# Ledger of designs, part 46: peptides against a protein of PDB entry 2AZE

Target 1, 148 residues: chain A of PDB entry 2AZE
Amino acid sequence: AQECQNLEVERQRRLERIKQKQSQLQELILQQIAFKNLVQRNRHAEQQASRPPPPNSVIHLPFIIVNTSKKTVIDCSISNDKFEYLFNFDNTFEIHDDIEVLKRMGMACGLESGSCSAEDLKMARSLVPKALEPYVTEMAQGTVGGVF
Target 2, 101 residues: chain B of PDB entry 2AZE
Amino acid sequence: GRLEGLTQDLRQLQESEQQLDHLMNICTTQLRLLSEDTDSQRLAYVTCQDLRSIADPAEQMVMVIKAPPETQLQAVDSSENFQISLKSKQGPIDVFLCPEE

## One batch from the design tools (peptide; aimed at target 1 I95 H96, target 2 P68)

Design b1_p22_6_s1 (made by RFdiffusion4, then SolubleMPNN; from b1_p22_6, 10 letters changed)
Fold by OpenDDE base, seed 5:
Structure b1_p22_6_s1 (fold): chain B 148 residues (1-148), chain C 101 residues (1-101), chain A 22 residues (1-22)
Amino acid sequence: as target 1 above (148 residues)
Amino acid sequence: as target 2 above (101 residues)
Amino acid sequence: TPFLQAIQTYKQNIAASRQALS
């Protein structure tokens, strides 16, 4: 029937929207865990050292990383006010945002790839509010996607 | 019947989406709490050692870019063109190299 | 391309990070 067809179209629309929101939520959870874990690590490190690190030895978020072979020739053009930069490379390069760097550092506890140990999962759960713990567990198990 | 089944499915999907929205609100609230805590902001940093663990400057040149909000980034990486363009509207862009040691 | 898509994602993530930590 026409009415059923209309509802099926709406159903598909909602399913796609839910899928998008699930992806967004997962990323938000990973960011929260990564940030809190990073702060915790640094707090502990500074306590052990009994002093903060030298100012020029740290990079505060947010930032972007660009890496390429040390043999790559880079030409850089900068505007007078430093509002505009143009980099030309003679070979391939990679770009990474700060969250990707944190993930590679293990700050998201391997949750991003579902490769977290029991200790990693425990840490991840401890860094989120109680209401988010079940979702963290599902992410670790790779069972996200069902109706809840 | 089919109609009743679809209607029930839509209700369940609506509830699921509402739950997702709620969880996302919790996440954004937590992130705002981090932004409001000056000590957390002070401690939200990586070290050069961290970056070396990701991309060793002995083999790779590591460039750090700190740009203001809403900075435009365009990149081309092909056999014929290798380019990065940055355009800020809210202030100067800072670029520096991570030392090898 | 996957690379261009990644760039767009990075831009969004940077914006989100700035909002979260500012």
Scores: peptide ipSAE 0.022, ipTM 0.867, DockQ to the pose 0.080
OpenDDE base, seeds 1, 2, 3, 4: peptide ipSAE 0.019, 0.016, 0.057, 0.024; ipTM 0.862, 0.860, 0.883, 0.862; seeds 1, 3, 4 fail the geometry check

Design b1_p22_6_s2 (made by RFdiffusion4, then SolubleMPNN; from b1_p22_6, 9 letters changed)
Fold by OpenDDE base, seed 5:
Structure b1_p22_6_s2 (fold): chain B 148 residues (1-148), chain C 101 residues (1-101), chain A 22 residues (1-22)
Amino acid sequence: as target 1 above (148 residues)
Amino acid sequence: as target 2 above (101 residues)
Amino acid sequence: TPFLEAVETYKKNIKKSREALS
């Protein structure tokens, strides 16, 4: 009985670990898709334009976005060496990392929210190694979570 | 019996975890390759139009933070305090504004 | 006009603008 109890505890531990790894894997897949899709988009755009965009017209990864109402008063303090910044707002703000930005741009093909069209799914699959395609499919279907 | 069943379950879970590990390794490898590819790095950018899809500068002020790795970011967003602090250890931090259009 | 503008470039104007809008 005690042995079985111990194994049940271990089972639960493993299930939780698997769940965590599934989450991590999904995020990694989304990042991969987003990055590759972004690169692909930009490559195509530059090819059409026959030139890269002006340096000051683009933001290279990595970056963080902070946005707030245009009515929000912001006080900014910067150290002399620019190693330290302090922003004080009089109202709420939002922070978005580059991955979140890419997701909202649709670079992850809506896979992150399960909002994939057939075309989106096709794109997503095309941007991952073959071994990951089944998992992408499962993500799109919302069927991730089971044991392999 | 119960013991045999649990043992079998654990073995199956182990196999599943190994599969996950394998897939994760594939993903991490792909991401590493992307990070090491100069062409990919060059093309890994967003535009002002992209940023407007997140927060329209006509309605929102948009700042872009470019900070060295391991920069500490602390944000407080409460009813009484709205603050962002950045502390870099590896170099200067660049902050840009998205112009209103 | 560069898309990316330094915060310091607009600090004064933004502050005034925000104050006026607030």
Scores: peptide ipSAE 0.033, ipTM 0.867, DockQ to the pose 0.034
OpenDDE base, seeds 1, 2, 3, 4: peptide ipSAE 0.022, 0.017, 0.028, 0.019; ipTM 0.863, 0.854, 0.863, 0.862

Design b1_p22_6_s3 (made by RFdiffusion4, then SolubleMPNN; from b1_p22_6, 9 letters changed)
Fold by OpenDDE base, seed 1:
Structure b1_p22_6_s3 (fold): chain B 148 residues (1-148), chain C 101 residues (1-101), chain A 22 residues (1-22)
Amino acid sequence: as target 1 above (148 residues)
Amino acid sequence: as target 2 above (101 residues)
Amino acid sequence: SSFLQAIETYKKNIAASKKALA
């Protein structure tokens, strides 16, 4: 009886760990797709333009975005060496990391929300190694949550 | 019996976790390859147009923060306090503003 | 930090630190 109880506890622990790893894997896949898709887009654009964009016209990863209403008053305190910043807002703001920006740009092909078209899914699959394609398909179908 | 059933379940879960670990290793390897590829990193950028597509400067102020690795970011967003604090240990922090603001 | 202690002395408008993207 005690042995069975111990195994049940272990079973639950492993199930929880698997769930966590599933989430981590999904995020890693989305990052990979987003990055590769971004690079592909920009490569194509530069080829069409026959030149790279001006250096100061683009923002290279990694970065953080802060957005707030244009009406928001922002005060900034900066250390002399620019190692420290303090921003005070008089209203709410939003912070987004670069990955979230890429997702909103559609670089993850809508896979992050399970709302990708057949063409989006095809693109997503093309941007991952073959071993990951089945999982990408499961993500698109919303069928990942199970144990495999 | 119950013991045999639980034992079998654990074996199946072990196999599932091993498969997940394998897939994660593949993913992390791919990401490392991207990070180490100079051409890929050169092309890993967004434009002001991209940012405007997700946060229109006509309505929103968009600020871009470029900070060295390991920079600490603390944010408070409440009715009483709206604050962002940045602390870098490896170099200066750069702040950019998209045009049309 | 020394920075935090000197916030009132070194407070600046956000415009002073912004760099416009080309």
Scores: peptide ipSAE 0.024, ipTM 0.861, DockQ to the pose 0.030
OpenDDE base, seeds 2, 3, 4, 5: peptide ipSAE 0.018, 0.018, 0.023, 0.016; ipTM 0.860, 0.855, 0.872, 0.860; seed 2 fails the geometry check

Design b1_p22_6_s4 (made by RFdiffusion4, then SolubleMPNN; from b1_p22_6, 9 letters changed)
Fold by OpenDDE base, seed 4:
Structure b1_p22_6_s4 (fold): chain B 148 residues (1-148), chain C 101 residues (1-101), chain A 22 residues (1-22)
Amino acid sequence: as target 1 above (148 residues)
Amino acid sequence: as target 2 above (101 residues)
Amino acid sequence: SPFLQAVETYKQNIAKSRAALA
């Protein structure tokens, strides 16, 4: 009886660890797809334009964005060497990392919400190694979470 | 019996975890390769138009922050205090505003 | 990889900040 109880505890611990790894893997897949898709988009755009965009017109990764109401008053304090910044707002703000920005841009093909079209799914699959394609399919269907 | 069933479950879970580890290694390798590829990094950018698509500057102020690695970010968003603090250890921090269309 | 490291740093910092607010 005690042995069975010990194994049940171990089973639960392993299940939780697997669940955590599944979540991490999904995020990694989304990042990979988003990055590759972004690069592909920009490469194609530059080829069509026959030139890269002006340097001051683009923002290279990595970055973060902060957005707030246009009516929000912001006080900015910057150190002399620009090593330190302090922003004070009179209202709420939002912070987003570059990956979230890419997702909202559709660079992850809607896979993050499991709401991708057939074409989106095709694109997503094309941007990952073959070994990851089944997992991408499961993500699109919202069926991730089972034990292999 | 119960013991046999649990033992079998644990074996299956071990195999599943090994598969996950393998897939994760593949993913991390791919991301590393992207980060090390000069051409890919040159093309890894967004435009102001992209940012406007997710946060319209007509309604929202959009600020972009580029900071060196290991930069500390502290954010407070409460009814009494709305603050973002950035402290870099490796170089200057750059801040940009996305212009309105 | 400086790029990957920087990306992860940002994500971690944001996560920490959000956790502090919770």
Scores: peptide ipSAE 0.021, ipTM 0.864, DockQ to the pose 0.711
OpenDDE base, seeds 1, 2, 3, 5: peptide ipSAE 0.020, 0.018, 0.017, 0.019; ipTM 0.860, 0.859, 0.858, 0.860; seed 3 fails the geometry check

Design b1_p22_7 (made by RFdiffusion4)
Pose (drawn by RFdiffusion4):
Structure b1_p22_7 (pose): chain A 148 residues (1-148), chain B 101 residues (1-101), chain P 22 residues (1-22)
Amino acid sequence: as target 1 above (148 residues)
Amino acid sequence: as target 2 above (101 residues)
Amino acid sequence: STTHTFTITNEYGFANIPSLKL
C-alpha cells in the first residue's frame, strides 16, 4: 500500500506534465501555422501590384495590442530612456497578443477552435511537417484530451 | 495486483511523454528556423487593415506596444482606476496608434 | 488591489502573453 501510494503520486505528477505539454504542443502548432500563413499572405500580396508596403503602414512581430473606448482617458508617463512606461485608464481596456491577433485574422485556419473548412484544414496540414499531421487532425476534431 | 497496475501505467505515461517531447522538439525547431529566416522575418507583419477586423480605429482606440524580450507588463485593478505598467530591464520600448480615426 | 504580472519573452517572434480584459 505504501509503495502503491508512491507510484500513484508519481503517476499523477506525470499526468499533469503530459496535460501541460499537450496544451503547449497545440499552441506551438498554431503559432507555426499562423506565422507561416501570415508570411505567405504577405509574400503573395507583395507580388500583386509591386512596391513593398510603406514602413509606417506595417507592424512587424512581435507586438502587443491594447484597446479601449475612444473616449477612455489615458494618462501616459514615460521614463527618460523610455525603458519604463505607465498608463492610467479611466475605463475597461483589452490586451491582446500578436498570436491572438493572427488567430482572429484566421491565420491559424480556424484550427484554434476546430472550426475548419476542408480548405482550411488542407491549408493547416500543408503548413506543418508530416510528423505533426496526426496531432493537427486531433486538434481539428477536438479529440485532443483523454490524456494519452 | 495494483502495484503492477500502477507500474504498467507509469510505462504508458513514460512512452507517451517521450512521444510528446519528440513532437514538441520538431515543433520548436520549425519555429527556430522561422526566426532565423530573414525573408520570413521581413514578411512577418500586419497591416492597419488587419488590426481592424479585430478592433477598428473608427469606434475603438488601438495601441501598439513593442517591447524587447524579457520586459515586464503589470496590469492593475485599483479601487478606482485601471493601469498598465511596462518595465524593460534592457532596451527602450515603443508605443503608437493606428491611422484611420 | 488586484494585480496581474506578465513577462514578455518574444520567443520565436511572439510576445507570448494571454489576452486580458479589465

Design b1_p22_7_s1 (made by RFdiffusion4, then SolubleMPNN; from b1_p22_7, 7 letters changed)
Fold by OpenDDE base, seed 3:
Structure b1_p22_7_s1 (fold): chain B 148 residues (1-148), chain C 101 residues (1-101), chain A 22 residues (1-22)
Amino acid sequence: as target 1 above (148 residues)
Amino acid sequence: as target 2 above (101 residues)
Amino acid sequence: EKVYNFTITNEYLFSNIPSLKL
């Protein structure tokens, strides 16, 4: 009985760990797809323009964005060494990291929401190593984790 | 029996986790390679237009934060105050607005 | 009030913080 109890605890522990790793893997795959897709987009754009974009017109990864209404009043306090910032807003705001931005740009091919078209899925598969393709397919179908 | 069943379940879960670990290793390897590829890093950018595309450009302003690793970000949501504080440990923080005018 | 604390990691390619909408 005690042995069975120990194994049941271990079973639950492993299930939870697998769930966490599964979530992490999905995010890593999305990051890979989004990044590669972004790079390809920009490479193509620069080739067509025959020049890189103006340096002050682009934001390189990594970054974070804050968006709020244009009517929002923002007060900012900055330390002399620029190590510390304090922003006060008179209204609500949103914070998004770079990967979230890329997802919303469609760089993850809609895989993050399981809303891939056939073309999107094809693109997504092409941007990962062969070993990850089956998992990408499962993500698109929303069937990841069905074995557990 | 129950013991045998649990033992078998654990073996199956171990195999599943090993498969996940393998896939994760492949993925993290790819990400590391991308981070080390200078051409990829050069092309790893978005435009202000891209940033505005995720918000209504007519109604929203977009602020960009570029901070070194281990920078702490605190956000406060209250009826009296909405606040963001940033504290870096490894260097200066760069904050700017996406130009719209 | 609600207080959210994040740490920007910049691990691998991205900043890696959760989105927040107040």
Scores: peptide ipSAE 0.591, ipTM 0.933, DockQ to the pose 0.874
OpenDDE base, seeds 1, 2, 4, 5: peptide ipSAE 0.584, 0.584, 0.583, 0.587; ipTM 0.932, 0.933, 0.933, 0.934

Design b1_p22_7_s2 (made by RFdiffusion4, then SolubleMPNN; from b1_p22_7, 10 letters changed)
Fold by OpenDDE base, seed 4:
Structure b1_p22_7_s2 (fold): chain B 148 residues (1-148), chain C 101 residues (1-101), chain A 22 residues (1-22)
Amino acid sequence: as target 1 above (148 residues)
Amino acid sequence: as target 2 above (101 residues)
Amino acid sequence: EKVYNFTITNEFLASNVPSLKL
């Protein structure tokens, strides 16, 4: 009985670790898809325009964005060397990292929410190595980790 | 019996974890390749038009922060305090606004 | 053309707070 109890504890421990790794893997896959899809989009756009965009019109990764109402008053304190910033707002704000921006742009093909069209899924699969395609399919179907 | 079943489960879980580790290694490698590819990095950008999908600059101020790696960000969003603190260790931080179209 | 309520100051107090790593 004690041996079985010990193994049950270990089983649960491994299940939790696997769940954590699944989450990490899914995020890595989404990042890969989003990045490659973004690059592909921009490459195509530049080819169509026959020129790159103006330098000051684009934001290269990595970045974060902060948005707030235009009525929000922001006080910004900056160190002399610009190594430190302090922003004080008089109202609420939102922060988004570049990955979240890419997801909202559709660069992850809706895979982040498991809402891929057939075309989205095809795109997502085309942007990952062969070994990752089954996992992408599982993500799209929302069936990741179903066997656990 | 129960013991045999648990033992078998653990073996299967071990195999599953090994598969996950392998897939994660593949992903990590791909991301590293992307980071090392100059052309990919040149094309890894968004526009202000893209950012409008996050927040309409007609109604919202959209601030972009470019910071070196290892920069620390602390944000407080409460009724008592609304602030963002940035602290870089490797270089200057750049902040700019996304203009309305 | 857009005007924002954004004030930049040269005042800064060094902070040492654990935070999200970028």
Scores: peptide ipSAE 0.025, ipTM 0.863, DockQ to the pose 0.040
OpenDDE base, seeds 1, 2, 3, 5: peptide ipSAE 0.024, 0.023, 0.024, 0.021; ipTM 0.867, 0.865, 0.866, 0.863

Design b1_p22_7_s3 (made by RFdiffusion4, then SolubleMPNN; from b1_p22_7, 9 letters changed)
Fold by OpenDDE base, seed 3:
Structure b1_p22_7_s3 (fold): chain B 148 residues (1-148), chain C 101 residues (1-101), chain A 22 residues (1-22)
Amino acid sequence: as target 1 above (148 residues)
Amino acid sequence: as target 2 above (101 residues)
Amino acid sequence: EKVYNFTITNEFLASNIPSLKL
């Protein structure tokens, strides 16, 4: 009986670890899709224009975005060496990392929110190695955890 | 019996975890390849137009922060305090403003 | 379609504040 109890504890531990890894894998897949999709979009755009965009018109990854109402008063303090910044706002703000920006741009093909059309899914599959295609399909269907 | 069932479950869970690890390794490999590809990194950018799809500069101030790896960020967003602090250890932090037009 | 440097208002006073990794 005690042996069974010990194994049940271990079982629960492993289930939780697997759950965490599933979440991590999904995020990694989304990042891969988003990055590759962004690159191909920009490559195509530059080919069509026969030139790269102006240097100061683009922001290379990595970055973060902070946005707030234009009415928000912001006080910014900076160290002389620019190693430290302090922003004080008089109202709420939002912070987004580059991955979130790419997702909202649709670079992850809507896979992150279950809004993946057949065409989106086809694109998503084309941007991952063959071994990951089944998992991408499961993500789109919302059935990733069905094996456990 | 119960013991045999639990033992079998643990074996199956181990196999499942190993498969997840394998898939994650594939993903990290692909991301590493992207990071090592100069042309891909050159093309890994967004435009102000892209940022407007996130927050329209006509209504929102959009600030872009580029910081070295391991930069520390603290954000407080409450009725009592609205603050962001950044501290870099590896170099200067750059802050940009996305124009309305 | 141009990126501008953000204008600062004050000089920062360094402090030891807990933070999250970026």
Scores: peptide ipSAE 0.025, ipTM 0.861, DockQ to the pose 0.038
OpenDDE base, seeds 1, 2, 4, 5: peptide ipSAE 0.024, 0.023, 0.024, 0.022; ipTM 0.864, 0.863, 0.862, 0.861

Design b1_p22_7_s4 (made by RFdiffusion4, then SolubleMPNN; from b1_p22_7, 8 letters changed)
Fold by OpenDDE base, seed 5:
Structure b1_p22_7_s4 (fold): chain B 148 residues (1-148), chain C 101 residues (1-101), chain A 22 residues (1-22)
Amino acid sequence: as target 1 above (148 residues)
Amino acid sequence: as target 2 above (101 residues)
Amino acid sequence: EKKYVFTITNEFLFSNIPSLKL
């Protein structure tokens, strides 16, 4: 009886660990897809333009963005060595990292929100190793945890 | 019995986790390769137009932060102040505005 | 007062911090 109880606790622990790893894997897959898709887009664009864009016209990864109303008053203090910044806002703001930006740009093919078209899913599958394709399909269908 | 059933469940879960670990290893390997590929890194960029597409430039300003690893970002939400604090350990932080078109 | 503390890791390719909307 006690042994069974211990195993049930272990079962639950493993289920939770698997759930966490599933989330981590999904994010890693999305990162891979988004990154490769971005690179592919830019490569094609540069080929069409026959040259890279001006260096100061692009923002390389990694980066973070802060967006707020244009009416928001922002006060900024910067240390002499630029190791420290302090921003004060008189209104709310949003912070997004680079991968979130890419997702919103559609670089993850809508896989992150379960809004993949057939074409989106085809693109997503093409941007991962063969071993990951089934998992991408499961993500698109929302059935990743179905086996457990 | 219950013991046999639980033992079987645990074995199945272990196999599933091992598969998951394998997939994660494949994925992390790919990401590492991408991080080491010079051409990919050169092409890993967005434009201000891209940023404007996700944050309405007519109503929103977009600030870009480029910080070295292990930079701490603190955000404070209070009735008195909304604040962002950045503290790096490895080098200077670069902050700039994304201009309107 | 709500305080959010993140560490920019830049692990692999990205900054890796959660989105925040105040």
Scores: peptide ipSAE 0.564, ipTM 0.933, DockQ to the pose 0.913
OpenDDE base, seeds 1, 2, 3, 4: peptide ipSAE 0.559, 0.562, 0.559, 0.556; ipTM 0.931, 0.932, 0.932, 0.932

Design b1_p22_8 (made by RFdiffusion4)
Pose (drawn by RFdiffusion4):
Structure b1_p22_8 (pose): chain A 148 residues (1-148), chain B 101 residues (1-101), chain P 22 residues (1-22)
Amino acid sequence: as target 1 above (148 residues)
Amino acid sequence: as target 2 above (101 residues)
Amino acid sequence: STSHTFTITGSLFAGVPFYSSS
């Protein structure tokens, strides 16, 4: 019984590591897909009607987004060297990641929620190496859990 | 008995984790290659029209923050106001708005 | 007062989770 207790806690510890790692693997696959999709969308758009986009109309990764109501008062304070910043808000605001932005743009082909059309899935499968294809299929069905 | 049962479980979980680590290894390698790729980095950008479909600078205000790696972001709910604090240990941080308002 | 601290990965992606104030 004593030894069985030790094996059980070890088992639960491993089950926790696998559960964390599955979520990490899924996020990484989505990023791989989203980044590759964004790059190819821009590579194609730069062909259509030549001259690359003006530098001010473009934002390179990595970045963060903050949005609040147009009325919301914001107070900005900056350190000399611009290493430190402080923002005060008199209302609710939202913080978004670039990957979250790319997902909402549909760059991950709806795979973040299994919301793929046949074309979306085909696109997602082609942007990942063959060894990751089964796991992409698992993500598309939502049958990722059960903890293998 | 149960001891063998737990031992067999530990073996299944060991093999499953080795497989997961392998796939993660392939996955992070793909991401590393993308980061080392100059042409991909040059093309890894979003337009102002992109940031619109997720929050347009017509009704809502949109702020872009670009801080070097390892910088800290603290968000605070005060008794009366909201705050965002950015502390970068190395390198300056950049902040700007979107053109359409 | 309550606060949340995030570390920015700054790799291909900033690595910041979604946050909304109350």

Design b1_p22_8_s1 (made by RFdiffusion4, then SolubleMPNN; from b1_p22_8, 8 letters changed)
Fold by OpenDDE base, seed 4:
Structure b1_p22_8_s1 (fold): chain B 148 residues (1-148), chain C 101 residues (1-101), chain A 22 residues (1-22)
Amino acid sequence: as target 1 above (148 residues)
Amino acid sequence: as target 2 above (101 residues)
Amino acid sequence: STSKTFTIKGGLFSGIPHYTSP
């Protein structure tokens, strides 16, 4: 019947929306874990060193990374006010976001790939509010995607 | 019947979505609090050594871009040219290299 | 030529996906 057909369409729409929200939530959780873990690492390191690192030795968030072969020739033009940059490369390059860097550093505890040790999972859980812990567990197991 | 089953499914999906919304609100709130915490911002940094996890400095050069929000980054590809253009609206852009050890 | 444009966001992170030039 037409009524059932309408409900099936609505069901599919809701399923897709839920899937999108699941993806967004996972990324937000990873951001939270990575950020807090980074801060925690640095706090501990500074305490052990009894001083902060030299200002020019660190890169504060947010940032973007561009890498290319050391053999790549790069031409750069900069506006007087530094509002505009133009880089020309004679070879391929890659662009990485700051969160990607943190993930590769292990700041997300391997949660992004479901490659968490027991210790990694424990750390990840400790860096989120209690309400998010079950979801973190599911992410670690790769079981996110079901309906709650 | 079919109608009853679909109705039940929609109700369950609604509850699931509400749960997701709640979790997302919690998460976004936490991120906002972090952005407002000056101590956290002070400690939110990486080193050039950390960046080696992205690319080996022996083989790759690593360029860092610090740009204000709403800056446009355009990657352009042609047969013989690769380009990155940056256009900021809110302030100057800072670009620097991470040295090889 | 082809181009891809990204916008740096104003949150904790830059908010740009990974990109590899062709």
Scores: peptide ipSAE 0.567, ipTM 0.924, DockQ to the pose 0.923
OpenDDE base, seeds 1, 2, 3, 5: peptide ipSAE 0.561, 0.558, 0.559, 0.565; ipTM 0.924, 0.923, 0.924, 0.924

Design b1_p22_8_s2 (made by RFdiffusion4, then SolubleMPNN; from b1_p22_8, 8 letters changed)
Fold by OpenDDE base, seed 4:
Structure b1_p22_8_s2 (fold): chain B 148 residues (1-148), chain C 101 residues (1-101), chain A 22 residues (1-22)
Amino acid sequence: as target 1 above (148 residues)
Amino acid sequence: as target 2 above (101 residues)
Amino acid sequence: ATSKTFTIKGGLFSGVPYYKSP
C-alpha cells in the first residue's frame, strides 16, 4: 500500500541520516582524543624539561602541511600584503592538515584505523567523557555502524 | 503486519538518532571548551621532529602554512603544472619551511 | 587544467582533507 511505501522511504532517509551522523561523531571523537592527547604530551614534556620549547621550534594548531620531494623546484609568488600566495611545483605534492598529522603521530591512539592496543584503548577512553566511552570501544573494535 | 513493523522500525530509528544527537552535543561541547582554554591552546603544538613521522625530511621538503579562517586553498593540476593558490580574506598568511635535522 | 578548492575552517583544526596531486 501507499502508506507502507511512504514509511519505507522515510525509513531509508533516517538510516542515511544516522549513518552520516555516525561518521561525523567518529571524526569529532578522534579530534577530541588527538587534541587532548597532544596537550598532555606537551605538558608532560615541558614539565620534564622545566621550560617551554623555543618559540620558533614549534608549530601551533591550526596548520596545514605541504610536502614534496626535496628535488622539486618550487616557485613562490606572494602578494604585497601576504593575503595571496601562489606556488608552482614541477612535480607532485601532498597536502595534509593538522588532524591528519596528529593521527599519524599516534595522538588518536590508533583509533582511526581500529588498531588500538590495550594501552591505546585505555588512553583513548580516558580522554573522552564517560558517555562517549562505549562509542570509543566500538571504534576500536571496528564494530561502529550499528543502530542503537 | 508490514505496516506495524515499519512503524516500529521508525520509532526505534528516532530513538537511535536522538542518542547520536546527544553524543554529538557532548563532543562538540568538549571541543568548544578546548578552543576556549588558553593553556590548552598554548600546548597545542607539534615539532618539526613530529612532522618527520609523516614526511622524512631526508627525502621530502615540508612546508607549513598558517592561514586565517576562511582562507581558500586551491590545488590546480595540469599535464605540466602543479600549483597551490592561497587566498586569505581576514589577514596575512604565514608560510615557512620545516628544516632538516 | 583541473582545480580543487578547500576552505581552511580556522577552528581547532584546519579542516582540509588529504590531497595528493596527480
Scores: peptide ipSAE 0.583, ipTM 0.922, DockQ to the pose 0.943
OpenDDE base, seeds 1, 2, 3, 5: peptide ipSAE 0.568, 0.568, 0.573, 0.575; ipTM 0.922, 0.921, 0.921, 0.922

